# Designs tried in a protein design run: peptides against a protein of PDB entry 8YVU. Part 212

Target 1, 39 residues: chain A of PDB entry 8YVU
Amino acid sequence: PQLCYILDAILFLYGIVLTLLYCRLKIQVRKAAITSYEK
Target 2, 160 residues: chain B of PDB entry 8YVU
Amino acid sequence: TWLTVLKKEQEFLGVTQILTAMICLCFGTVVCSVLDISHIEGDIFSSFKAGYPFWGAIFFSISGMLSIISERRNATYLVRGSLGANTASSIAGGTGITILIINLKKSLAYIHIHSCQKFFETKCFMASFSTEIVVMMLFLTILGLGSAVSLTICGAGEEL

## One batch from the design tools (peptide; made by RFdiffusion4, then SolubleMPNN)

Design b2_p30_8_s3 (from b2_p30_8, 18 letters changed)
Fold by OpenDDE base, seed 4:
Structure b2_p30_8_s3 (fold): chain B 39 residues (1-39), chain C 160 residues (1-160), chain D 39 residues (1-39), chain A 30 residues (1-30)
Amino acid sequence: as target 1 above (39 residues)
Amino acid sequence: as target 2 above (160 residues)
Amino acid sequence: as target 1 above (39 residues)
Amino acid sequence: YDELLEEIERLLDLAKEFLQQVLDLLFSYL
């Protein structure tokens, strides 16, 4: 049972980090698309 | 091609939001069916007493559905509606997280005060179960909020 | 304990899905960068 | 059970009000 909670914490942290990275990457893609459209 | 990918991402986020809402609703109904929250002493189930699983699930479901519909119809008016719904769902999610954190703190405090070394004591079992459910709901709420915020940012970016 | 395992499964699935989406987005960024460099 | 039902009804009413606000917002942009 303790191992399960540890796994939950790790997976949760991973989910948060991935969400943040995804958001950052999405913002970068949008900025790149805007820059490409202006050229 | 890029717009098509963004649309697929929005649909995915909307589906994730709906799924999160449904899971929250299921947890709410299960807890209400298994536990008579009205007869439980203390604030261990304060989030349930506040009805968070229900209204939170409704808000997330509506937001997710509107996001999916907006993406499918490719209408500017629907995008705005989806943005509004996602914003409202984000606010609801934030409120829900706050309620759940408060409930979690109360549950943890209860466990600490009663020195629940014996898991089989009825009060300790209920507190532990409540803590588990609240943690699950907290995770789901965070996921729902993340999806709603992501959809909101996507919608805002399309209007600019 | 069973509830913990269910949560682990959900979080794991979510993590996989996010990872796949992140990979797709990263590939798109790379393609966009290559296209921008050729112009 | 009756008290719980009343609370559910209240929550449902709140949800309807919220939905109405969303609809009004949508119509304001049309």
Scores: peptide ipSAE 0.373, ipTM 0.805, DockQ to the pose 0.015
Fold by OpenDDE base, seed 5:
Structure b2_p30_8_s3 (fold): chain B 39 residues (1-39), chain C 160 residues (1-160), chain D 39 residues (1-39), chain A 30 residues (1-30)
Amino acid sequence: as target 1 above (39 residues)
Amino acid sequence: as target 2 above (160 residues)
Amino acid sequence: as target 1 above (39 residues)
Amino acid sequence: YDELLEEIERLLDLAKEFLQQVLDLLFSYL
């Protein structure tokens, strides 16, 4: 049972990091699309 | 700017892979130190007897290190090497998952045969502990495989 | 204790889905960058 | 760099051989 909680913490941290990276990448795609529309 | 972001992501994936490998190695070491696996009857610790925590950790560590080095040096040959190492680590991870699933099935069968309702019996306690450790190792192996596959896809995309 | 294992499964699935989405988004960003370099 | 590349290739071959041994060991127990 204690090992399960440790795994939850690791998976949770991994999920947060991936979410942040995804958000950053999405913002970059949007900026690239806007720049392409202005040319 | 885009290449810089991709490089940071590759480094992150490499670090994640190394971390996963280190955790697997730590668990393997702890289990080997606390339990005399050689004296345990049955196939409850078949994954440990096969040395999976050790060789799996080594493969993931090498793959992660190569990925980080490849990213830092920006050399085409290092990218290919990292891709090869990540592919090998992915195969090793898949094999490890298979071994762990087999071990989990054997452990579950052992628990069922002995009708382990009371955790205080030494055999039942060991089987339950083995099952917990195997499940954790399975999750770690899946995480490692995910990172290795991600790095492989990233590396293949750079060659392409 | 049972809730912990369920949470692990959910977090694991979430991690896989995010990884796939991230890879798709990364491919899209690369395609957009290549198209921008050809203009 | 060429020597390092050759050494990496040797290590890769060694890793493949080790993996094959592990696979053979796994199949021998199955």
Scores: peptide ipSAE 0.387, ipTM 0.803, DockQ to the pose 0.023
Fold by OpenDDE base, seed 3:
Structure b2_p30_8_s3 (fold): chain B 39 residues (1-39), chain C 160 residues (1-160), chain D 39 residues (1-39), chain A 30 residues (1-30)
Amino acid sequence: as target 1 above (39 residues)
Amino acid sequence: as target 2 above (160 residues)
Amino acid sequence: as target 1 above (39 residues)
Amino acid sequence: YDELLEEIERLLDLAKEFLQQVLDLLFSYL
């Protein structure tokens, strides 16, 4: 049971990091699309 | 700018892979130190007997390190090496998943056969512990595989 | 303890899905960058 | 750089050999 909680913590951290990366990437895509449209 | 983003992603994936490798090594070492797997009845620790935590961790570590080095040096030869290492790590990960699934099935069968109502019984405790470790290893292996595949795709995209 | 394992499964699935989405988004960014460079 | 590349290739070969050993071990167990 304690190992399960440790795994949860690791997976949770991984999920947060991936979410942040995804958000950053999404923002970049949006910026690129806007720049392409202004051109 | 996009190359910088890709590099950052590659570094992140490499770090994730290294971390996965380290965790796998730690678990393998702990299990080998605490438990005499050779004296455990059945194939509950088959993945450990196969040395999966060690070789899997080594492959993931190498793949992650190569990916990070390739990103830092921005050299074509390193990209190719990283791609090769990531491919090898992906294969290793797939094999590891298979072993872990088999181990998990055996562990589950063992628990079912012994009708583990008493968690504190040595056999049931060992089976439960094995199941927990195998599940953790499985998750780590899948994460490592995901990172390796991602790095492989990134590397292939840079070569193209 | 059983709830912990369920949480692990959910977090794991989430991590996989996010990874796939991230990969797809990354491919899109690359395609957008290539298209922007060709213009 | 050439020496480093050669060393990397050697390490890669070693890794492949190790992987093969692991695979053989896996197949022997299965």
Scores: peptide ipSAE 0.398, ipTM 0.811, DockQ to the pose 0.025
Fold by OpenDDE base, seed 1:
Structure b2_p30_8_s3 (fold): chain B 39 residues (1-39), chain C 160 residues (1-160), chain D 39 residues (1-39), chain A 30 residues (1-30)
Amino acid sequence: as target 1 above (39 residues)
Amino acid sequence: as target 2 above (160 residues)
Amino acid sequence: as target 1 above (39 residues)
Amino acid sequence: YDELLEEIERLLDLAKEFLQQVLDLLFSYL
């Protein structure tokens, strides 16, 4: 049971990090699209 | 193609927010149905007594629904409304996290005071169950906050 | 203990879905970069 | 649509007031 809670914490941290990375990647895609339109 | 992908992402985030809200509502209703919180001594279920699973779920559900509707109609006025709703849901999520942390501290203190080595005492079982439910609600609230913030950033980026 | 395992399953599913979305987004960024290089 | 938007804004304001009350209640118990 204690191992389950540790796993929950790791999976939760992983989910937060992936969400942040996803947001950063989305912002980069938008910046690339804007730069392609100015050209 | 890129706009359609971004739209699908926003819909996915909205669906995730609605799902989180529904899970919170389900937990709230199950706890209210199984446990008579009014008869429970102490502040172990303070978050439930405050009605957090209900109002939090409502805020997240409304935010998610508005986000989905905004993306489906591609209307600028709906994007602003969705942005406002997501911001409100983010604030509600932050408040909910604070309440849940306080509840978790009280629950842990209760477990420590009663030296719950014997799980057969009804009070120890209730405190343990409360701790588990509060932890689950905390995780769901943080997930909901993450989705709401993500939707807010996406909506703000479409207005700029 | 059972609730912990249910939470693990939900977090695991969420992590998989986010990873798939991240991969799709990364592929799209790469396609956009290739299309910008051919112009 | 304008009437619906006005109702949504009113609901949002009500939700904010309720949230503020909950926050005040929380601080009172802290």
Scores: peptide ipSAE 0.388, ipTM 0.804, DockQ to the pose 0.023

